# Ledger of designs, part 50: peptides against a protein of PDB entry 6MBK

Target 1, 240 residues: chain A of PDB entry 6MBK
Amino acid sequence: GFEMVNFKEEGFGLRATRDIKAEELFLWVPRKLLMTVESAKNSVLGPLYSQDRILQAMGNIALAFHLLCERASPNSFWQPYIQTLPSEYDTPLYFEEDEVRYLQSTQAIHDVFSQYKNTARQYAYFYKVIQTHPHANKLPLKDSFTYEDYRWAVSSVMTRQNQIPTEDGSRVTLALIPLWDMCNHTNGLITTGYNLEDDRCECVALQDFRAGEQIYIFYGTRSNAEFVIHSGFFFDNNSH

## One batch from the design tools (peptide)

Design b1_p22_2_s4 (made by RFdiffusion4, then SolubleMPNN; from b1_p22_2, 9 letters changed)
Fold by OpenDDE base, seed 1:
Structure b1_p22_2_s4 (fold): chain B 240 residues (1-240), chain A 22 residues (1-22)
Amino acid sequence: as target 1 above (240 residues)
Amino acid sequence: IEEFSFNFIPRDLTKSLEELRK
């Protein structure tokens, strides 16, 4: 029903290969295909995770390291997904001087500075952990862990992380959702949820899409400034 | 740990489609 396409100006997105009707379930992603905190715990990162309080307390950082470890693993199941991720992002961590200067006149500047500060501190902490912790020796990034790597991973998680239920539905965890997160954003209603019975993310069409049209979804209500900071999107017609 | 906090706001997909349609 859809295919990945590199669109001009918008980059990678999903295109309908057939007519899709509004509210039609056109896309679902089983839990086993997701990158989650649990999959991180069950990966090569597991031993370190079990010994580091920050990884345990901050699922987003766990996902970031999970992403880095899998990227560094040629045989990773998620290589096809990782290869679709941008090499750079329009997030504050990648802002040029002119962009930062522009934001100085806005309230967003405080969030930008906090992101820089926090990310730098986290990198410094984990650089030391990777160099000294016994359980870090098994990580494929042991001898290659730069700030650029961490910035990329953090930005990937920042723009793409989702809260989903645990398998038993008793708690909330974090997940990256391959394929689904390639959809570009438009204004509308949330059309993605989690089906615990089938243990999958489910997405229904926001509107009718004809064969050959790009499929858009709504990722949430945010101002343009907030959307840039949290999702890396610019949307001129964002009425929120 | 608090000093390492992000201003990351994850998307909330914890609800089912059925719940979203209510």
Scores: peptide ipSAE 0.531, ipTM 0.863, DockQ to the pose 0.879
Fold by OpenDDE base, seed 4:
Parts: structure tokens; sequence; C-alpha cells
Structure b1_p22_2_s4 (fold): chain B 240 residues (1-240), chain A 22 residues (1-22)
């Protein structure tokens, strides 16, 4: 009922191929298709994950490295998804000097600087880890781990990470949701949840969409500034 | 580890659609 389309202004998004009614379950993504902390642990990153406390403590960083490893793996199951990800983001890590100056008068500036500093520190740390840790030798990024790579991966996770339940529902884990996260943002209500019985993410239509229309969803209640910082989105009509 | 923390918040999709509709 939908297709991926590259829209001129919004970039990649989903377009309805048929009429979709409000509250219709039009999109679902089984757990096996998600990039999760668990899939990271089960990947080539697993051995390093098991021995690095930061990866263990910070699932978002684990996902970032998972992305990098899978991107560097030609036969990765997630190659089709990764290829749809932006090469750059409108997140603070990509801000130019003028953009940072604009934010100096806002409360967001502290978060911007913090994010930049933290990311730089993380890169420095993991650069050493990748160069020296025995379990890093088999990583496909061993000889190609740049700050730009890390910045991209972190930004990808920052803008796309989701909390979902573990398979047994006992805990919460982090996931990237292919295809679903291609939807662009609009105002509204959250229409995505996790169905534990069927073990899948489920998305129902926020409104009626006609064939040929772009499908928008609401990713959360945040200000535009917060969206820029955390999600890489800016929506002029954001009521929050 | 605290010095490595990010201040970005993941989306919360832990609720089912049924729960969201309540």
Amino acid sequence: as target 1 above (240 residues)
Amino acid sequence: IEEFSFNFIPRDLTKSLEELRK
C-alpha cells in the first residue's frame, strides 16, 4: 500500500499506492527486520560488545557501531535500509559556524556543545579501541573508522532510535526500524506501537491518505528546536 | 561512562496500539 519515493524537499519518504484510511494498519515491521542492540550483539560486533563497558552501557552507541559494521558489510541484510539513510543530517553535529551562532541565544546551545564534545570524546575513545582491541580486528571498519563515519552513525541513531520491548516484554531495548522511519513527520498523535503477540512494530495511518499522497506520521511531542537537536526534523506547523 | 552520555532521547514505542488508543 506504499512505496519509497525521493521527494525533492523532504528527501526520501513513503507514498501511498492506494487509498489508506485513518487508523488503518498499513505498515508493520517484524522484529527480525529491526536493527537492535540484540542484533548488534549477535553480529560481528558481538565479541567487542561483550568486552566493552561503554557499548554495553550505551545501547545507542552499540547501534551506531552496528550501523557502521553493517554498512561496511556488502552482504549485510540491512544494506537496502542503510542505503536509504541520509549521508548527512541536519543535526548539531553537522552545524556550521553560523548555525551555532544562531543558537547561542537559545537554551539549546548547551546541548549542542555537549553533544559535540561528547561525540568527539567517544570517537577518540573508540578509535583507540578499534585500533588495539583484539575483538576489533574482525570488524569491517577496522581500517576505515573516521570521525565522519562516527558522526554519521551517531546522527543516524540519534534521529531514528526507538525504544521497543524485548521479545519477552520484560525489558526495553533500542531499535532502528527500517522502512517505517522513512515516513516524514507531521503534527498529530503517535500512531506507532509494538505488538508483542505478533512481535512487530505496527503503524496505523494518522489520517486518510489518498493514492499518490505522501504518508506522514507523528514521531513525538517536541519543540522544533528539540526536533532539530534530537530528531533532525523541523516542522513549521509544530504546535509544540 | 557519564562523560560519554548523549542527551538525545529515543522514541518510546513500547506501548501497543491498543494501549495508545486508551
Scores: peptide ipSAE 0.515, ipTM 0.863, DockQ to the pose 0.887
Fold by OpenDDE base, seed 2:
Structure b1_p22_2_s4 (fold): chain B 240 residues (1-240), chain A 22 residues (1-22)
Amino acid sequence: as target 1 above (240 residues)
Amino acid sequence: IEEFSFNFIPRDLTKSLEELRK
C-alpha cells in the first residue's frame, strides 16, 4: 500500500506503507475516477461543449473548463483531488522576467511567447462565450471567470494531461489521473499503462521502495525547458 | 483553431504495460 503525504519541499506525494518490489503493480485507477473529455461532456459543461467548436476541437481546453467547473462545485466528486493541485505552477504562464530571459537562450522561447498569446486569446474568447452563450448560464463560472482561473486550469492540464484510450479502444482521449499524478518525478522508464480489459490505468514500481519511502515515477523524457513547459519540473542533469 | 492552440505534449498512456515491455 501507499498513503498521501505532504512532503517537505516537494509538496504532495505518495509514500509506501509496505515494501514494494520493482515492477510490482502497486497502483491502479479505474476510468470512473478519471477526469476525461468524456466526463466533461457528461457534466454541466456538456451543453456548451456540444455547441462550441473550440471546446470540441481542443480536448485540453475542455479538460481545463471541466476542472474549473468542478473546482467551483462544492459537492464535486473530484474536490479531494483538486485540493491537492498546486495553486501556482512553474509553467511559462507564471514566468517572471528572469525566467523569460533564461528561456531566450533556449529553443523554447518561441513556444513560451506563443503560450502567452494563445492563452490570452483563449481567455478573451471564452470570457465572451461564458457571458453570452445560452448554455453557459448554468455554469458556476458565469459570475467568476478570471484570467488567473484560466491560467491555473490550463497549467494544471498542461502539466498533468494524459492520453488514454476510449472505453472501446478505438480512439484516444485526454485524462487527468487522480492519485497517480501525485507521484513526484524521477529519471527512469515509463511504468504506467492502460489496461482496457479492466478499464484502468496501471502503474508498476520503477524500483524497490521500502516502507516509509516516497514513491517516484518517471513521466517521460524531456529537456529541462520542455519539462518546464509541459510538466513544471526542472532537473540539473536532465536527459536531452 | 490554430490561433487558439498552445504548446503541449500529453503523456502517452495508451499502451498497456504488456505492450510497453515488448
Scores: peptide ipSAE 0.536, ipTM 0.868, DockQ to the pose 0.887
Fold by OpenDDE base, seed 3:
Parts: structure tokens; C-alpha cells; sequence
Structure b1_p22_2_s4 (fold): chain B 240 residues (1-240), chain A 22 residues (1-22)
């Protein structure tokens, strides 16, 4: 019902290959295809995860390292997904001097500086961990862990992370959702949920889409400033 | 741990579609 397309201005997105009706379940992603904190724990990162309090406490950072490890693994199941991710983001960590100057007139500047500072601190911490921790020797990123790598991974997670239930539904975990997160954003209602019985993310169409049209979804209500900070999106018709 | 915190607001997809329609 859809295909991946590289749109010139919007990057990768989904295009309908047939007519899709509003509220139609057109896309689902089983848990086994998700990049989750659990999959990170079950990967080559697992031993380090089990011994690092920051990775354990911050699932988003665990996902970031999971991305880096899988990216560095040629035979990774998620290579097709990772290759669709942007090489750079429109998030504050990538802002040029002029963009920062523009933000100085906004209330977002303090959040931007905080993000810079925190990201730098995290990198410094994990650089040391990767260099010194015995379990880090098994990581494919052992000899190649730059700030640019970390910035990219953090930005990828920041823009794409989702809360989903654990397999038994008893807790909440974090996940990246391949294919689904390729949908570009539009204004509307949340049309994605998790079906625990079938153990999959499910997305229904926000509106009717004709064959050949790009499929858009609504990722949530945020101000443009919040989207810039957290997702790198600008939406002119944002209500906030 | 607080010193390593940064603005990570994940999307909430914990609800089922059925719950969202309620």
C-alpha cells in the first residue's frame, strides 16, 4: 500500500501505491523490527549496558549507542533503516552561528545551550568509558567514536524515539520504529498506537490518500521552537 | 545522572488505537 521515496525537499518519505482511506490500518511494525532498549541490551552493547549506570538510567542514550553499534556493523539487520536516516539534522546540535544568533532573540536559547553542554558532557563521559571499560572492547565503535558520531546518534534518537509498552505490557520502554518514522509530519491527530495483543505498532491513515500521494502523519502538538529543539521540524500551521 | 540529562521528550505510543479512539 506504500513505498519509500526520497523526496527532493523533504528527504525520505512514504508514498501511497494505492488509495488509502482515512482510519485504514495501512502500516504496522512488529516489535521484532523495532530498535528498543531491550534490543540494545541483547546486542553487543549488552555487557556494557549491564555495568554502566548512565546507559541503564537513560534509555535514549542506550538507543543512541545501539544505533552507533548497528551502524558500524555491516551485517546489522537494521542497516536498511539506518541508511535512510539523515546524515545531519536541523536540530540545535547542528545549528550554525547564524541560526544560534537568531535563537538568541527567543526563549529557546537557554535550552539550546543546555543541550550543547549536556551532549558534550555525555560524549566526554562515554569517550572515557569506551576507552577504558573492558566490555567496550567488543563494540564496533571502539576505535571510531567521535563527537560527530555521538551528535548524530543523539539527534537521531531525539527526533525519532517513542515510548511503547514492554512485551508484557507491565512497563514502558523506548523504541525507534523503522519505516513508520519515515512519514513526514502534518497537522492532525495521533493515529499511531501499540497493539499489545499482536505486539506491533499500528498506524491508521489520518486522511484519505490517493495513489501517488505522500503519506503524512501527526507526531504530536508542539510549538515550532519545541519541534526545533526536539525534532528539528518547522510547521507553519502549528497551533502553538 | 541529573548532570547528563537533556531534553528528550519521546512520543507517547503506549496507548492502543482503540484507547486513542476513546
Amino acid sequence: as target 1 above (240 residues)
Amino acid sequence: IEEFSFNFIPRDLTKSLEELRK
Scores: peptide ipSAE 0.537, ipTM 0.868, DockQ to the pose 0.900; fails the geometry check

## One batch from the design tools (peptide)

Design b1_p23_1 (made by RFdiffusion4)
Fold by OpenDDE base, seed 3:
Structure b1_p23_1 (fold): chain B 240 residues (1-240), chain A 23 residues (1-23)
Amino acid sequence: as target 1 above (240 residues)
Amino acid sequence: SVDDFEPSWLPRVIPLWSEILAS
């Protein structure tokens, strides 16, 4: 019902291959295909995760390391997904000095500086962990863990992480949702939900789409400042 | 401490369908 296409202005997105009606379930992703904190625990990262208090406390960082480990693994199940991710991002961690100076006129500047500081601290900490911890010795990133690697992984998770229910629905966890997160954003209503009975993320069409049209979804409401902080861009039709 | 590593990242929330329909 859809295909991946490189659009001129938006970059990669999904295009309908047939007519899709509003509210039609056109896309679903089972839990087994998601990159989650649980899949991180069950991966090569598992032994280190079980021994490091920061990884255990910070699910988003766990996802970042999971992403790095899988990227460095040629036989990773998620290689097709990882190859669709941008190599660089427009997030604050990639801002030049002039871009940061521009933000000084906004309330976002304090959060940007905090993000710089926190990311640098995290990298310094985990660089030492990866170099010294016994359970890090066989990680595929053991001899290849630069700040650029970490910045990329953090930015990937920052822009794409989702909170989803656990299998029994009693708690929440963090997940990257392959294929679904290729949809570009538009204003509207949330049309993505989790189906616990079938254990999958489901997306229904926001509107009618004709064959050949790009499929847009609504990821949620954020202020322009929040978009700058988390996604690195302003959204014209978004509130401040 | 762990608090020194607290990021400002806000994940998107994927609710249950029942929660969406209640909105």
Scores: peptide ipSAE 0.468, ipTM 0.827, DockQ to the pose 0.773
Fold by OpenDDE base, seed 5:
Structure b1_p23_1 (fold): chain B 240 residues (1-240), chain A 23 residues (1-23)
Amino acid sequence: as target 1 above (240 residues)
Amino acid sequence: SVDDFEPSWLPRVIPLWSEILAS
């Protein structure tokens, strides 16, 4: 019922190939298709994960490294998804001088600087880990792990990470949700939930969409500052 | 320390449908 399309101003998004009615379940993504902390643990990253306290403590970083490892793996199951990801982001880690200057007048600047500092520290730490840890030797990024790589991965996770239930529903974990996260954002109501019985993320249509129309979803409420920090976006009609 | 590495980024929350419908 939909197709991937590159929209001129919004980049990649989903377009309806048929009429979709409001509240219609038009998109679902089984857990097995998600990039999760668990899939990271079960990947080539697993041995390192099991021995690195930071990866264990910070699921988002685990996802970032999972993403990097899979990107560097030609036969990765997630290659089709990874190819849909932006090569660059509008997140603060990519801000130009003028953008940073603009933010200096806002409270967001403190978070931006914190993000810069934290990301740099993380990179430095993991650069050393990758260079020295025995279990890093088999990682596809062993010979090439740049700050640009890390910045990209962090930004990818930052903009796209989701908290989802574990398989048994007893806890939560972090996940990237392929295909679903290609939908561009609009104001509205949350129309994505996890179906634990079928073990999948499910998205119902926010409104009627006609064939040929772009499908938008609502990713949640954030302040403009938070959107800048997390996604680099400004929303005119954001009430927060 | 892990604390030194704490990010400012927040994940989206994908709740169970039961939670969504109850809100």
Scores: peptide ipSAE 0.476, ipTM 0.829, DockQ to the pose 0.786; fails the geometry check
Fold by OpenDDE base, seed 1:
Structure b1_p23_1 (fold): chain B 240 residues (1-240), chain A 23 residues (1-23)
Amino acid sequence: as target 1 above (240 residues)
Amino acid sequence: SVDDFEPSWLPRVIPLWSEILAS
């Protein structure tokens, strides 16, 4: 009931191919299609993951490295998804001087500077790990790991990561959700959940959509500052 | 048609890097 379309202003998004009614389940993504901490552990990154305390403690970084490894793998299952990801983001890590100046008058500036500092430190740490750790030798990024690569991966995860339950529902994990995250944002109610019985992410329509209309979703209630920090979006009347 | 289901509505968790690394 939908297709990927490159919209003039919003970039890639989903367009309805038929009429979709509010609350209709129009999109679902099985766990096997997700990029998760578990899939990272089961990938070429697994051996390094098992011996690096930071990868183990920070699932978001594990996802970032998982994304980088898969991007560098021409036969990766997730290549079609990765090709849909932006090459650059509107996150603080990509802010130009004018954008930083704008934020200097806001409470978000502290978090922006923290992101810069922390990301730089993380890169320095993992650059050393990749160059020296025995289990990094087989990583496809072994000889090509730049700050730009890491900034991209971190920004991808920052803007797109989701908390989902584990298979047995006893814990939570982190996931990138292909296809689903192509939906552009609007204000509203959260309409995405995880169906544990069917082991899939499910998205229901926020409103009625007619055939040919772009489908919008809402990830959660956040301030504009939080949207900038996490997603790079602004809403004129974001209320919660 | 509308499919009825009972999803686990876990919020999207996008932690601040500064908070995670500072702890």
Scores: peptide ipSAE 0.344, ipTM 0.672, DockQ to the pose 0.068
Fold by OpenDDE base, seed 2:
Structure b1_p23_1 (fold): chain B 240 residues (1-240), chain A 23 residues (1-23)
Amino acid sequence: as target 1 above (240 residues)
Amino acid sequence: SVDDFEPSWLPRVIPLWSEILAS
């Protein structure tokens, strides 16, 4: 077993409540608990999604709006998950001037500028859509859709989005994976896969963990620049 | 166009176990 804990330095994470052995399946999340493009389509956002080509083409933006709609819904099933999300992120959209200046010496600077430009354009577009589109009238975003809201949602998705298989395994879709993404990052091997037969995301232990130890997982192979851009992380000795 | 809105962000890939075991 494990429990959610707010660690002083790392923030929220998972702590083992018993000894966990390496390669033990200790955590699984059924599809029904995931926030996906499909759940977005089946939510209050569905009617707008069906009429907006950008939402249809960009599943990550669809997830961002899904996240905002659920956050604004007091009775949302995902409220417990949403409340665990950071209020701010260490992603480019939150960078201060000095951080941007530092990145000017790296290849990441072009991607940072692109994110700034694209996010601003997206916000401007969807602000108008939310204010004028008939299918947006019932969205909880109608009277509260600020750039800060959008920046937060985009950054949440950017740092936490996952590509998972569809139910039949023939295609892929995008998902936020509650509980699983509470684990903090470490370098190592990817120990998360999707079990299509049981229709769930499964995580096996990277190493032995003793009761009381924080559980760390490896989220994927990325360069430090990609971690900064996509996850807000930096590893001094990143092997990738 | 949609390309004008394309952000520089990539999802993590959660593969099927069957694909991992087959490799």
Scores: peptide ipSAE 0.452, ipTM 0.822, DockQ to the pose 0.758; fails the geometry check

Design b1_p23_1_s1 (made by RFdiffusion4, then SolubleMPNN; from b1_p23_1, 7 letters changed)
Fold by OpenDDE base, seed 1:
Structure b1_p23_1_s1 (fold): chain B 240 residues (1-240), chain A 23 residues (1-23)
Amino acid sequence: as target 1 above (240 residues)
Amino acid sequence: SVEDFRLSTIPRQIPLWSEILAR
């Protein structure tokens, strides 16, 4: 019912291949296809995860490292997904000097500086861990772990991470949701939920889409400033 | 501090359908 398309102004998105009606379940992603903290634990990162308190405490960083490890693995199941991810982001970590100067007049500047500082500290910490920890020896990024790699990974997670229920529904965990996160954002209502019985993320259509139209979803209520910080874009008609 | 390691990002919340429909 949809296909991946590179739209000129918006980059990659999903296009309807048939008419989709409002509230129609057009997209679902089973848990087994998600990149989760659990899949990170079960990957080559697992041994290090089990020994590093920061990775254990911070699921988003675990996802970032999971993403880096899988990117460095030619046979990774998630290679098709990873290849669809931007190589660079419009997030604060990628801001040029002029963009930072522009933000100096806004309240967002404090968050930007915080991100720079925190990300640099995190990289320094994990660089040392990767170089010295015995369980890091098997990581495909052992000999190639740059700040640019880390910046990319954390930016990917910052822009795309989701909180989903665990398999038993008793807790929440973090996940990247392939295919679903290719939808570009529009104003509206949240139309994505987790179906625990079928153990999958489900997305219903926000509105009617005709064949050939781009499919948009609403990722959540945020101000434009928050979108810049968290998602790296402005939405012109965001009334929130 | 642990705060130094926090990504200044809030995950999107994907609730259970049962919770959405109950609202």
Scores: peptide ipSAE 0.468, ipTM 0.844, DockQ to the pose 0.743
Fold by OpenDDE base, seed 5:
Formats: C-alpha cells, structure tokens, sequence
Structure b1_p23_1_s1 (fold): chain B 240 residues (1-240), chain A 23 residues (1-23)
C-alpha cells in the first residue's frame, strides 16, 4: 500500500498508494531483510569479524563495515536499500568549517572534537586491519577504504541503528531496518514494534493516510527510559 | 580502548509487541 518517492525537500520517503487507516499494519520487515550484526557475521565480513575483537565488541562498527561491504558489492541484496541512504548526514562529522567555528563558542565543541578524534582513530585502526589482516583480502573494500567511506558508514549507523530482539528474544542486537527507515519523521507516538512470532518489524499507521499522501512515522526514543517517560506508544489491541 | 570506538549516539529501541502489551 505504499511506494518509494523522492520528495524535493525531504529526500526519499514513502507515499501511500491506497487509503491507510490509523493503526493499520501497513509495513513489516522480516528479519531476513534487516542488516544486522548477525548478517554481518554471515557475510564476507564474517571471517574478519571472527578475528577482530573490536568488531566483536562494537556491534555498531560491525554494522558500519557490513554496510560498506554490501555497498561495495554490486550484487548485494541490500543495494536497493543502500542506494536510498543519504550521501551526507547532519552529523558532526559533516559539519562545515563555519559550523564548527560557530560551535567553538558553545559547549558542544568538545563533543564534536571528541567525535572527530574518535572517528579518525577508528579509521586509522581499521585501515591498518584491512591492509594487513589475511581475512581482509576478500573484502570488496580492500582496495578502496577511505575516511569518507568510514565517515559515511558510521554516520549511517549512528542515524539509523536500531536495537531489536534476537530470534529467540533472549537478547538484543543491532539492526538497520530497510524500507521502514525510509519513512520521514513526524511528531507523534511510537507505532513500531517487533513481532517475534513472525520474526519481523511491524509498523502501524500513526494516523489515517489517503492515497497519495506521504507516510510519516515517529521513530520514538533511543532509550527504554525515554520510551517510558514519553509514554508515546500507540497500540490498538485490535491490530494483533 | 573500546571507549575510543564508542559512537556518540545510542540505537533506537524497537520493543517487542508482547512487552508493550504486557505493560
């Protein structure tokens, strides 16, 4: 009931192709379509992942490398998704010189510089790993791994990473959720949950959308604490 | 240090429907 559309000001988004009612389950994304730490382990990155303690310890970095490897793979299943990702982000790593200068007068400058420093260190570390580690030889990024690549990947993850349950629901893992994260954000209530029985992310409509209207969602909070505080979950028992 | 690899953002939480319904 929706289609991908490139909106002039908002970039890619989803547009309803039919009338969608509030609370209607209009979008679901099975686990097999997600980019997860597990899919990273099962990809060409797997051998390196199994040998690099940083990748093992930092699921978000693993996702970043997974994203880079898949981007560099023309036949990647996730190419359609990756092509919808922004080429640049509103993250500190992309701040222009004037923006940084402006921030020098603020308390935020310390965090920005810290992020720059950390990202640079990470890049330097992984550049060395990619150049020297035997299991890196098969990576599609072996011959082309730039700071810009890394900056993009980590920024993609920082802006789009989600915590989802594992298949058995016993733990949480990190995931990028294709299609779902194409929805542009609006103020409202959280309408996305994970259906463990069907093993998929499910999104119900925040409001009525008419055919031809852009579908907006509220991405909610980044922490359980914020989720509880805002009590901003919309759930109708009739939808399950 | 692993701290040098920490990203400044935390992931969004996608809750289990079952957990939401139980609340």
Amino acid sequence: as target 1 above (240 residues)
Amino acid sequence: SVEDFRLSTIPRQIPLWSEILAR
Scores: peptide ipSAE 0.462, ipTM 0.841, DockQ to the pose 0.507
Fold by OpenDDE base, seed 3:
Structure b1_p23_1_s1 (fold): chain B 240 residues (1-240), chain A 23 residues (1-23)
Amino acid sequence: as target 1 above (240 residues)
Amino acid sequence: SVEDFRLSTIPRQIPLWSEILAR
């Protein structure tokens, strides 16, 4: 009931191809289509993952490397998804000198510098790992691992990572959710949940959408994550 | 330290429907 469209103002988004009613389940993504820590472990990255304590401890970094490996793989199942991702992000890692100078008058500058410094250190660490570790030799990024690659991957994860249940529901894991994350954001209630019985992420319509209208969803705010966990769905007045 | 590898943002939370509906 929807199609991918490149909107003039918003970029890529989803457009309804039929009338969709409020609370109608219009979009679902099975686990097998998600990029997860588990899919990273089961990919070409698996051998290195099993040997590197940082990848094992940091699921978000594992996702970043999974994304890089799949991007570098022409036959990757996720190529269609990866091609929809922005080439640049509105994260501090992409701030220009003038933007940084403007922030020097605020407390935010400390977070910006910290993030930049940490990301640089991470890259330096993994550059050495990729160059020296035996299990890195077969990675498609072996000869093409730049800071720009790493910056892009971690920024992709920072902006798009989701916490979802494991298959048995006993724990949580991290995932990128293709197709679903193409929806542009609007203010409202969270209308996305995980159906463990069918093992899929499900999105119900926030409102009525007529055929030809862009479909918007509410992603919430990251600061409200705990509220969602404890109180369920919420309305956020802060536009993304 | 492992803390040097933390990202500045936290993941979005995708709740279980069963948990939401049970509230």
Scores: peptide ipSAE 0.469, ipTM 0.850, DockQ to the pose 0.526
Fold by OpenDDE base, seed 4:
Structure b1_p23_1_s1 (fold): chain B 240 residues (1-240), chain A 23 residues (1-23)
Amino acid sequence: as target 1 above (240 residues)
Amino acid sequence: SVEDFRLSTIPRQIPLWSEILAR
């Protein structure tokens, strides 16, 4: 009921190919399609992950490296997804000199500098790991791991990471959600949840969309406490 | 030790539908 389209100014988004009703389950993404910490562990990164304490402790970094490995793999299942990702982000790591200068008069400057410093240190650490660790030899990024690569990957994760339940629902893990995160943002209510029975992320339409219209969703805040749904959230035919 | 990003975003939370319905 939708297609990926490159919109002017907004970049990639989803366009309805048919009329979609409000509260209709129009989009679902099975766990097997997600980029997760678990999929990172099961990838070419797995052996290194198993021996690097930082990758193990920092799921977001694991996702960043997973993203880089898959980007460098021409036959990666996630190539279509990765190709939709921005090449640059509106994050502090991409601030221009003028923007940084402007922030010098603000309290935010400390945080910006901290992020630069932290990211640089992380890159330096992993550059050494990739160059010296035996399990890094088979990584497709072995000879092509630049700061720009790392900056991009961590920015991708920072802007797109999600906390989802584990397969048994007992814990949470981190995931990038392909297809779903192609939807551009609009103001509204959260309409995305995880269906554990079918093991998939599910998104219901925020409003009616006509064929040919861009589909927008509200990603909401990064807090479960602010998860707000409207009355009648679930369409009669929706399973959840 | 490697620090996390100071301005790093926390993950978006995708709750279980069952948890949403329990509210």
Scores: peptide ipSAE 0.449, ipTM 0.832, DockQ to the pose 0.437

